# Peptides against a protein of PDB entry 6PSE: the designs that were tried, part 49

Target 1, 78 residues: chain A of PDB entry 6PSE
Amino acid sequence: PSEEEEYARLVMEAQPEWLRAEVKRLSHELAETTREKIQAAEYGLAVLEEKHQLKLQFEELEVDYEAIRSEMEQLKEA

## One batch from the design tools (peptide; made by RFdiffusion4, then SolubleMPNN)

Design b2_p15_2_s1 (from b2_p15_2, 7 letters changed)
Fold by OpenDDE base, seed 5:
Structure b2_p15_2_s1 (fold): chain B 78 residues (1-78), chain C 78 residues (1-78), chain A 15 residues (1-15)
Amino acid sequence: as target 1 above (78 residues)
Amino acid sequence: as target 1 above (78 residues)
Amino acid sequence: MEEIEAFFRRILEES
């Protein structure tokens, strides 16, 4: 029997006191997991913003680099 | 009375059939929330990796840019 | 990137 099947049997045969305790346990784990999920999303958005800003800085530097490269190339060709 | 207090009272007064159904409900929500938390963590790591690669590319471009800038500056000063 | 951002935003909107 799988752990899931064993757990299902336990729930079906459990006394009300155990069931109430299990509801409390699951509620606590759900609250904690929900908080962690939210924190992960907040952190992920922060990293996305940082990456976006870095991308803009990179593109600006590419423009400046190509300008100097082009000028230098013109000097070499002349 | 708060929603939490009302829920607590409901759990304390509930019949075993309701409690078993609540355990099933909470278990399902916990499983879904856990899956989403894991997915959020995976996405977060992917974004971090992309940002890291972009940072390395940016730093490489900065080195190349400074080399050309320095050469150009030397030509202007001469 | 858009998919990931949308996922994170969905989580926060549903919270």
Scores: peptide ipSAE 0.644, ipTM 0.871, DockQ to the pose 0.968
Fold by OpenDDE base, seed 1:
Structure b2_p15_2_s1 (fold): chain B 78 residues (1-78), chain C 78 residues (1-78), chain A 15 residues (1-15)
Amino acid sequence: as target 1 above (78 residues)
Amino acid sequence: as target 1 above (78 residues)
Amino acid sequence: MEEIEAFFRRILEES
């Protein structure tokens, strides 16, 4: 029998006192996991914003670089 | 009474059939929330890696830019 | 990238 099947049987045969304790346990774990999920999403959005700002800076530098490169090439061709 | 207090009373007064159904519900929600938490963490790491690669490219371009800028400045001073 | 952002926003909106 799988652990899932064994757990299902435990729930079916359990007394009310065990079931109430299990509801409490699961509620706590759900709350904790939910908080961690939210924190992960908040952090992910922060990193996305940082990446976006970095991309803008990179693109600006590319423009500046190409301008100087072009000027340098013109000087070499003259 | 708060919703939390009302829920706690419901659990205390509930019959075994309701409690078993609640264990099943909470187990399902916990599994779903856990999967989402894991996925959020995976996405976060992916974005961090992309940001890191972008930062390396940016730093490389900065080096190249400063080299050309310095060369141009030397030509102007000569 | 847009899919990842949408996923994170969905999580926060549901909370």
Scores: peptide ipSAE 0.644, ipTM 0.871, DockQ to the pose 0.971
Fold by OpenDDE base, seed 3:
Structure b2_p15_2_s1 (fold): chain B 78 residues (1-78), chain C 78 residues (1-78), chain A 15 residues (1-15)
Amino acid sequence: as target 1 above (78 residues)
Amino acid sequence: as target 1 above (78 residues)
Amino acid sequence: MEEIEAFFRRILEES
């Protein structure tokens, strides 16, 4: 039998005291995992925003760089 | 009573059939939430890597820009 | 990028 089938059998044959303990355990793990999931999403969005701001700065610098590069090239050709 | 206290009472007074159903529900939600947490972590790392690469490109462009800017300034002062 | 952002937003909206 698979681990899942064995666990299902355990739940089916368990006494109320074991079942209550299992509900408590699972509730705790679910709460922790949910908190971690939310935190990961919040962090991910923050990094995305930082990346976006960095990209805007990069694009602005590219414009300035090309302006100076072009002017310099024209001076060298004169 | 808080929602948590009310839930605790419900678990304490529940019959085995309800408890087994609750174990099943919580196990399912935990599995889904765990999957989402892992996915969020993976996405977060991917965005961090992209941001890092962008930062390296930005820093390289800054160096090139300052070199040309400095040269242009020297030419204007001569 | 858009898919990742949408994923994160979905998580936060469901919470």
Scores: peptide ipSAE 0.643, ipTM 0.871, DockQ to the pose 0.955
Fold by OpenDDE base, seed 4:
Structure b2_p15_2_s1 (fold): chain B 78 residues (1-78), chain C 78 residues (1-78), chain A 15 residues (1-15)
Amino acid sequence: as target 1 above (78 residues)
Amino acid sequence: as target 1 above (78 residues)
Amino acid sequence: MEEIEAFFRRILEES
């Protein structure tokens, strides 16, 4: 049997005291996992914003670079 | 009493049938939340990698830009 | 990228 099937059997055969402890354990793990999920999402959005700002800066620099490059090229051709 | 205290009391007074159902519910929610957390982490890493690559490109462009800027400045001063 | 942002926003909205 799979671990899931074995666990299901354990739950079915468990006494109330074990079940209450398991509810407590699962509730705790769910709360922690939920917090971590939220934190990951917040962090992800922050990185996306940073990336967006960096992209804007990069595009501005590209414009400035192309302007100077073009000027230099014109001077070489003249 | 807080919702947490009320829930704790409910668990304490619950029958085995309710407890088994609650274990099943919590297990399902934990599995789903865990999957979402993992996906969030994967997405976060992807964005970080993209940001890192963009930063490298930006820094390379800055070097190239400063080189051309310096050359142009030298030509103006000469 | 838009999908990733939407995913993160969904997580936060559900919280």
Scores: peptide ipSAE 0.643, ipTM 0.872, DockQ to the pose 0.960

Design b2_p15_2_s2 (from b2_p15_2, 7 letters changed)
Fold by OpenDDE base, seed 3:
Structure b2_p15_2_s2 (fold): chain B 78 residues (1-78), chain C 78 residues (1-78), chain A 15 residues (1-15)
Amino acid sequence: as target 1 above (78 residues)
Amino acid sequence: as target 1 above (78 residues)
Amino acid sequence: MKEIEEFFKRILEES
């Protein structure tokens, strides 16, 4: 049998004491995993915002760079 | 009592049938939450990598910009 | 990018 089937059998045959312990274990793991999931999402959004701001700065610098480059090119051609 | 304390009491007083159902519920939620956590982490890493590449490009452009700016300034002063 | 953003927002909204 698969691990899943074996676990299912264990749950079916388990005494109340084991079941209560398992509920406690699973509740703890779920709480931790949920917290980590939320944290990951918050960090992800923060990085996305930082990336967006950086992109805007980059595009602004590109405009300024091309302006100076063009002016310099005109001076060289004259 | 807090919700946590009420839940703890429920678990202590619950019959095996309820406990088995709760184990099943928690196992399912844990599996889903774990999948979402992993996905969030993967997306976060991808965004971080994109931000890093953008930062490198930005820094390279800054160097090029300052070079041209400096050259232009020298020409204006002469 | 938008898909990722919406994913993160969904996670936070469900919490």
Scores: peptide ipSAE 0.632, ipTM 0.871, DockQ to the pose 0.960
Fold by OpenDDE base, seed 4:
Structure b2_p15_2_s2 (fold): chain B 78 residues (1-78), chain C 78 residues (1-78), chain A 15 residues (1-15)
Amino acid sequence: as target 1 above (78 residues)
Amino acid sequence: as target 1 above (78 residues)
Amino acid sequence: MKEIEEFFKRILEES
């Protein structure tokens, strides 16, 4: 049987004491996993913002670079 | 009492049928939350990689820009 | 990219 099926059978045959312990375990894991999920989302948004700021800086530098490049090219063509 | 204390009391007083249902509920929520956490981590990595690539491009452009700027400055000083 | 942003926002909104 699959692990899922075996676990399902375990739950069906379990005594109340085991079930209570399992509820506690699962609740704890759910809380931790939820916290980690939230943290991942917060971090992801922070990185997105950093990337956005970097993109803006990059675009500004591109403008400045093209201005100088164009000036240099004009001097070569003259 | 806090929601946590109330829930703890509920678990302590619950019948096996309720406990089995709760294990099933928590298992389902944990599975879904875990999937979302993993996806968030994957997305976070993708954004980090994109930011890293952008940073590399930015640094390359900075080098090129400084080279042209320096050349232009030298021409002005000559 | 917008999809990723919206995904993160959704997670935080659900919390």
Scores: peptide ipSAE 0.633, ipTM 0.872, DockQ to the pose 0.959
Fold by OpenDDE base, seed 2:
Structure b2_p15_2_s2 (fold): chain B 78 residues (1-78), chain C 78 residues (1-78), chain A 15 residues (1-15)
Amino acid sequence: as target 1 above (78 residues)
Amino acid sequence: as target 1 above (78 residues)
Amino acid sequence: MKEIEEFFKRILEES
């Protein structure tokens, strides 16, 4: 039997005391995992914002670079 | 009483059938939440990598820009 | 990127 099937059988045959303990355990783990999930999402959004700001800076530099490059090219052609 | 206290009392006074159902519910939610947490982490890493690549490109452009800027400045000073 | 952003936002909204 799979671990899942074995666990299912355990739950089915468990006494109320075990079941209450399991509810408590699962509730705790769910709360922790939920918190971690939220933190991951918050962090992800922060990184996305950082990337966005970096991209804006990059695009601005590209404009400046092309301006100078073009000017230099024109001077060389003269 | 707080919702938490009420829930605790519910668990304490619950019948085995309810407890088994609650274990099943919590297990399901935990599995889903865990999956989402993992996915969030994976997405976060992907964004970090994208940001890193962008930064490398930015730094390369900065080098090129400074080279041309410096050359142009020297020409103007001559 | 937008998909990822929406995913993160969804997580935060449902919490």
Scores: peptide ipSAE 0.633, ipTM 0.871, DockQ to the pose 0.970
Fold by OpenDDE base, seed 5:
Structure b2_p15_2_s2 (fold): chain B 78 residues (1-78), chain C 78 residues (1-78), chain A 15 residues (1-15)
Amino acid sequence: as target 1 above (78 residues)
Amino acid sequence: as target 1 above (78 residues)
Amino acid sequence: MKEIEEFFKRILEES
């Protein structure tokens, strides 16, 4: 049987004391996992913002670069 | 009493059938939350990679820009 | 990128 099937059987045959302990365990794990999920999302949004700012800086530099390139091209053509 | 205290009391007074149902509910929520956490982590890594690539491109452009700037500066000084 | 952003926002909104 799969681990899931074995676990299901354990729950089915469990005494109330074990079940209460399992509820407590699962509740704790859920709380921790939820916190981690939230932290991951917050971090992800922060990185997205950083990338966006970097993109804007890059685009600004491209404009400046093209300006100089164009000026140099004009000088070379003269 | 707090919601946590009330919940704790409910678990303490619960019948085995309710406890088994609660284990099932919590297990399901934990599985879903875990999946979302993993997905969030994967997305975060993807964004980090994109930011890194953009940073490399930016640095390359800065080098090119400085080269042209320097050349123009030399021409102006002549 | 937008999909990822919306995913993160959804997580934070539901929390």
Scores: peptide ipSAE 0.633, ipTM 0.871, DockQ to the pose 0.963

Design b2_p15_2_s3 (from b2_p15_2, 4 letters changed)
Fold by OpenDDE base, seed 1:
Structure b2_p15_2_s3 (fold): chain B 78 residues (1-78), chain C 78 residues (1-78), chain A 15 residues (1-15)
Amino acid sequence: as target 1 above (78 residues)
Amino acid sequence: as target 1 above (78 residues)
Amino acid sequence: MEEIREFFERILEES
């Protein structure tokens, strides 16, 4: 039998005291996992913002670079 | 009484059938939340990698920009 | 990228 099937059987045959303890355990794990999920999402959004700012800086530099490149080319062609 | 206290009382007074159903419910929610947490972590890593690549490109452009800037300055000073 | 943003935002909205 699979672990899942074994667990299912355990739940079916368990006494109320065990079931209450299991509810408590699962509730705790759910709370922790939920918190971790939220933290991951918050962090992800922060990184997205950082990337966005970096992209803006990059695009600004590209504009400046092309301006100088163009000027240099003109000077060399003269 | 708080919702938490009310829930705790419900668990204490519940019949085995309700408790088994609650274990099933919590297990399902835990599984879903876990999958979402993992997905969030994976997305976070992906964004970090993209940010890193962008930063490398930015730094390369900075080097090129400074090279042209320096050359331009030399030409103008001559 | 927008899909990722939306995913994160959804998680936070549901919390």
Scores: peptide ipSAE 0.633, ipTM 0.871, DockQ to the pose 0.968
Fold by OpenDDE base, seed 4:
Structure b2_p15_2_s3 (fold): chain B 78 residues (1-78), chain C 78 residues (1-78), chain A 15 residues (1-15)
Amino acid sequence: as target 1 above (78 residues)
Amino acid sequence: as target 1 above (78 residues)
Amino acid sequence: MEEIREFFERILEES
């Protein structure tokens, strides 16, 4: 049987004391996993913001670069 | 009492049928939350990679820009 | 940046 099937059988045959302990364990793991999920989302947003700021800087530099490049090219063409 | 205390009391007084249902519920929520956490991490790593690539492009452009800027400045100084 | 990357990698490693 799969681990899932074995676990399902364990739950079905378990005594109340084990079930209460399992509820407690799962509740704890769920709380911890939820916290980590939230933190991952927060970090993701932070990185997105940093990327956005970098993109803005890059676009500004592109404008400045193209201005100088164009000026230099015009000098070479003349 | 807090929600946590009320829930703890519910678990303590619950019948096996309720406890088994709660284990199933929590297991499902844990699996779902874990999947979401993993997805958030995968997405976060993708954004980090995109940011890194953008940073490399930015640094390359900075080098090119400074080269042209310096050349233009030298022409003005001469 | 490195802290965030390590956090994401840890999540994926544990999964």
Scores: peptide ipSAE 0.628, ipTM 0.871, DockQ to the pose 0.972
Fold by OpenDDE base, seed 3:
Order: structure tokens, then sequence, then C-alpha cells
Structure b2_p15_2_s3 (fold): chain B 78 residues (1-78), chain C 78 residues (1-78), chain A 15 residues (1-15)
């Protein structure tokens, strides 16, 4: 049998004391995992915003750079 | 009592049938939450890497921009 | 990028 089938059998045959302990364990793990998931999402959104702001700055600098480059090119051609 | 205290009491007083159902529910939620946490971490890392690459490009452009700006300034002063 | 944003927002909305 698979581990899943074995676990299912254990749950089916378990005494109340084991079941209560398992509920406690799973509840704790779920709480921690949920917190970590939320934290990961918050950090991800923050980084996305930072990347977006950086992209805007980069695009502004590209415009300024091309303006000066073009002016310099014109001067060199004259 | 808090919701946590009420839940704890429910678990303590629950029959085996309820406990088995709760183990099943929690196991399912934990599996889903774990999957989402992992995916969130993977996405977060991807965005961080993209931001880092953009930052490198930005810094390179800043260097090039300052070089041309300085050259242009010297020409204007002459 | 938009898909990633929506994924994170969904996680936070479900919280």
Amino acid sequence: as target 1 above (78 residues)
Amino acid sequence: as target 1 above (78 residues)
Amino acid sequence: MEEIREFFERILEES
C-alpha cells in the first residue's frame, strides 16, 4: 500500500488520544505554513513594486542618455 | 473565551468520527497551503532575479550617461 | 509578471 493508504488506515484505526494529537500537530503546521505563505506573498509584491520603480527610473535615464548622445553626435559631425 | 480556546475545547470533547474528519480536513488544507507557499517562494525568487538584472543594467547606463554628460560639460565650458 | 502579481494578491486576499 502507498504511504497515503497506510496513513488513511492509521487514522481509521486510531484512538481518540492519537487523533487529538494529530489535529493539534496539523493545526500547528497549517498555521505556520499559512504565515509563511502570506509573508512570501507580501515580500513578492514589495519586490515587484521595487522592480517597477526601478524600471521607470531606467526608462527616464534612457531618454536623457539618448538626448545627450544625439546632441554629442551632431556636434561631432559638424 | 477566544476562538482558539473554543476550538481547543471542541477537539477535547469531540467524538472519534469528528476527529477523523478534522484530520482529513486539516491534511487537505495543509497540502494546498504548502503547495502555494512553495510556488510563492519560487515566484518571489524569480522577481528578485529580474530586479537584480535590471539594477545591473541601470548601473551600467548611469556610468555611460555620466561619461557623456561630463564630456558635454567640458565642451560647453570651452 | 502580471500573473505573479495576481498570484500574490490572491494569497493575500484569501488571508
Scores: peptide ipSAE 0.633, ipTM 0.872, DockQ to the pose 0.956
Fold by OpenDDE base, seed 2:
Structure b2_p15_2_s3 (fold): chain B 78 residues (1-78), chain C 78 residues (1-78), chain A 15 residues (1-15)
Amino acid sequence: as target 1 above (78 residues)
Amino acid sequence: as target 1 above (78 residues)
Amino acid sequence: MEEIREFFERILEES
């Protein structure tokens, strides 16, 4: 049998005391995992914002670069 | 009493059938939340990598820009 | 990228 099947059987045959303990355990793990999930999402959004700001800076620099490049090219052609 | 205290009392007074159902519910939610947490972490890493690549491109452009800027400045000073 | 943003926002919204 799979671990999942064995666990299911354990739950079916468990005494109330074990079941209450398992509810407590699972509740705790769920709370922790939920907190971590939320934190990951918050961090992810922050990184997305940072990347966006970096992209804006990059695009601004591209404009400045092309301006100078074009000016230089014109001077060389004259 | 707080909701947490009320829930704790419910668990204490619950019948085995309810407890088994609660274990199943919590297990399911934990599995889903865990999957989402992992996915969030994976996405976060992907965004970080994208930001890193963008930063490298930005730094390369900065080098090119400074080269042309410096050349232009030298020409103007001559 | 937009998909990722929406994913994160969904997580925070449901929390």
Scores: peptide ipSAE 0.634, ipTM 0.871, DockQ to the pose 0.965

Design b2_p15_2_s4 (from b2_p15_2, 6 letters changed)
Fold by OpenDDE base, seed 3:
Structure b2_p15_2_s4 (fold): chain B 78 residues (1-78), chain C 78 residues (1-78), chain A 15 residues (1-15)
Amino acid sequence: as target 1 above (78 residues)
Amino acid sequence: as target 1 above (78 residues)
Amino acid sequence: MKEIEEFFRRILEEA
């Protein structure tokens, strides 16, 4: 039998004491996993914001660079 | 009583059939939450990689910009 | 990018 089938059988044949302990265990794991999921989302949004700000800075620098490049090219061609 | 205390009481007083159903419910929610956590982590890593690549491009452009700026300054001072 | 942002926001809104 698969581990899933074995687990299902265990749950079916378990005494109330074991079942209560399993509910407690699963509740704890769910709470931890939920917290980690939330944390991942918060950090993800932070990185997205940082990337956005960096993109804006990059675009500004590109404009400045092209301005100087163009001026330099004009001076060299004159 | 808090919702947590009420839930704890419900678990303690529940029949085996309810407990088995609760184990099944929690197992399902844990599986879904785990999948979402993993996906959040994957997305986070993707954004981090994109930010890193953008940072490298930005730093390269800064070097090029400073080179042209310096050359232009030298020409203006001569 | 928007998809990722929306995904993260959804997670936080459902929390």
Scores: peptide ipSAE 0.636, ipTM 0.872, DockQ to the pose 0.972
Fold by OpenDDE base, seed 2:
Structure b2_p15_2_s4 (fold): chain B 78 residues (1-78), chain C 78 residues (1-78), chain A 15 residues (1-15)
Amino acid sequence: as target 1 above (78 residues)
Amino acid sequence: as target 1 above (78 residues)
Amino acid sequence: MKEIEEFFRRILEEA
């Protein structure tokens, strides 16, 4: 049987004391995993914001670069 | 009592059938939350990579911009 | 990118 099937059988045959302990264990793991999930999302949003700011700076620099490039070209052709 | 204390009491007084159902519920939620956590981490890494690539492009443009700026300055001072 | 942002926001909204 699969590990999942074995676990299911264990749960079915378990005594109340084991079940209570398992509820406690799972509740704890769920709380921790939830916290980690939230933290990952918060961090992800922060990185997205950083990338957005960087993109804006990049676009601004592109404009400035093209302006100077164009001016240089005009001066060379005069 | 707090919700946590009330829940703890519920678990202590619960019948085996309820406990088995609760184990199943918590296992399911844990699996889903774990999947979401992993996906959040994967997305976070992808965004970080995109930001890094953008930063490299930005730095390259800065070099090119400074080169033209310097050349322009030299031409104007000559 | 929008999909990723929406995913993160959903996680935080459900928390």
Scores: peptide ipSAE 0.636, ipTM 0.871, DockQ to the pose 0.966
Fold by OpenDDE base, seed 4:
Structure b2_p15_2_s4 (fold): chain B 78 residues (1-78), chain C 78 residues (1-78), chain A 15 residues (1-15)
Amino acid sequence: as target 1 above (78 residues)
Amino acid sequence: as target 1 above (78 residues)
Amino acid sequence: MKEIEEFFRRILEEA
C-alpha cells in the first residue's frame, strides 16, 4: 500500500489518544507551514519591488547611454 | 477563552469520529499549504534569478556608459 | 538577497 493508504488505515484504527495527538501535531505543522508560506510571499514581494526599482534604474541608464552613444556616433559621422 | 483554548477544549472532548474527520481536514489543509509554500519559494527563486540577470545587465551597461562618458569628457577637455 | 534565497532554497530542500 502507498504511504497515504497506510496512514489512512492508521487513522481509521487509531485510539482517541493517538488521534488527539495527531490533531495537535498537524495543527502545529499547519501553523508553521502557514507562517513559512506567508514569509515566502512577503519575501517574493520584496524581491519583486527591488527588481522593479532596478528595472527603472536600468531604463534610465539606457536612455542616458543612448543619448551619449548617439552624440558620439554623430561626431564620428560628421 | 481564546480561539486556541476553545479549539483545544473541543479536541479534548471530541469523539473519535470527529477526531478522524479533523485529522483528515488538517492533513488536507497542510498538503495544500505546503504546495502553496513550495510554489511561493519556486516563484521567489525565479524572481531572484531575474533580478540577478538584470543586475548583471545593469552593471555591464554602467561599464559601457562610463567608457563613453569618459571618452566624451576627454574630448571636451582636449 | 542571500538571506531570501537561502530561505527559498531551504523550503525547497525540505520539501
Scores: peptide ipSAE 0.631, ipTM 0.872, DockQ to the pose 0.972
Fold by OpenDDE base, seed 1:
Structure b2_p15_2_s4 (fold): chain B 78 residues (1-78), chain C 78 residues (1-78), chain A 15 residues (1-15)
Amino acid sequence: as target 1 above (78 residues)
Amino acid sequence: as target 1 above (78 residues)
Amino acid sequence: MKEIEEFFRRILEEA
């Protein structure tokens, strides 16, 4: 039998005391996992913002670079 | 009473049928939340990698820009 | 990128 089927049987045959303990365990794990999920999302948004700022800086530098490159090319052609 | 205290009382006074249903509910929520947490982590890593690549490109452009800037300055000083 | 951002925002909004 699969672990899932075995667990299902355990739940079905369990006494109230075990079931209450399992509810407590699952509630704790759910709370912990939820906090981790939220933290991951917060971190992800922060990195996205950093990436966005970096992209803006990069695009600005590209403009400046092309300006100088063009000027340099003109001077060399003259 | 707080929602937490009320829930705790419910669990304590609940019949086995309710408890089994609650275990099932919590298990489902935990599985779903876990999948979302994993997805968030994967997305976070992807964004970090993209940011890293962008930073490398930016630093390369900075080097190229400074080289041209320096050359241009030398030409103007001569 | 927008999809990822929307995913993160959804998580935080539902929290």
Scores: peptide ipSAE 0.635, ipTM 0.871, DockQ to the pose 0.973

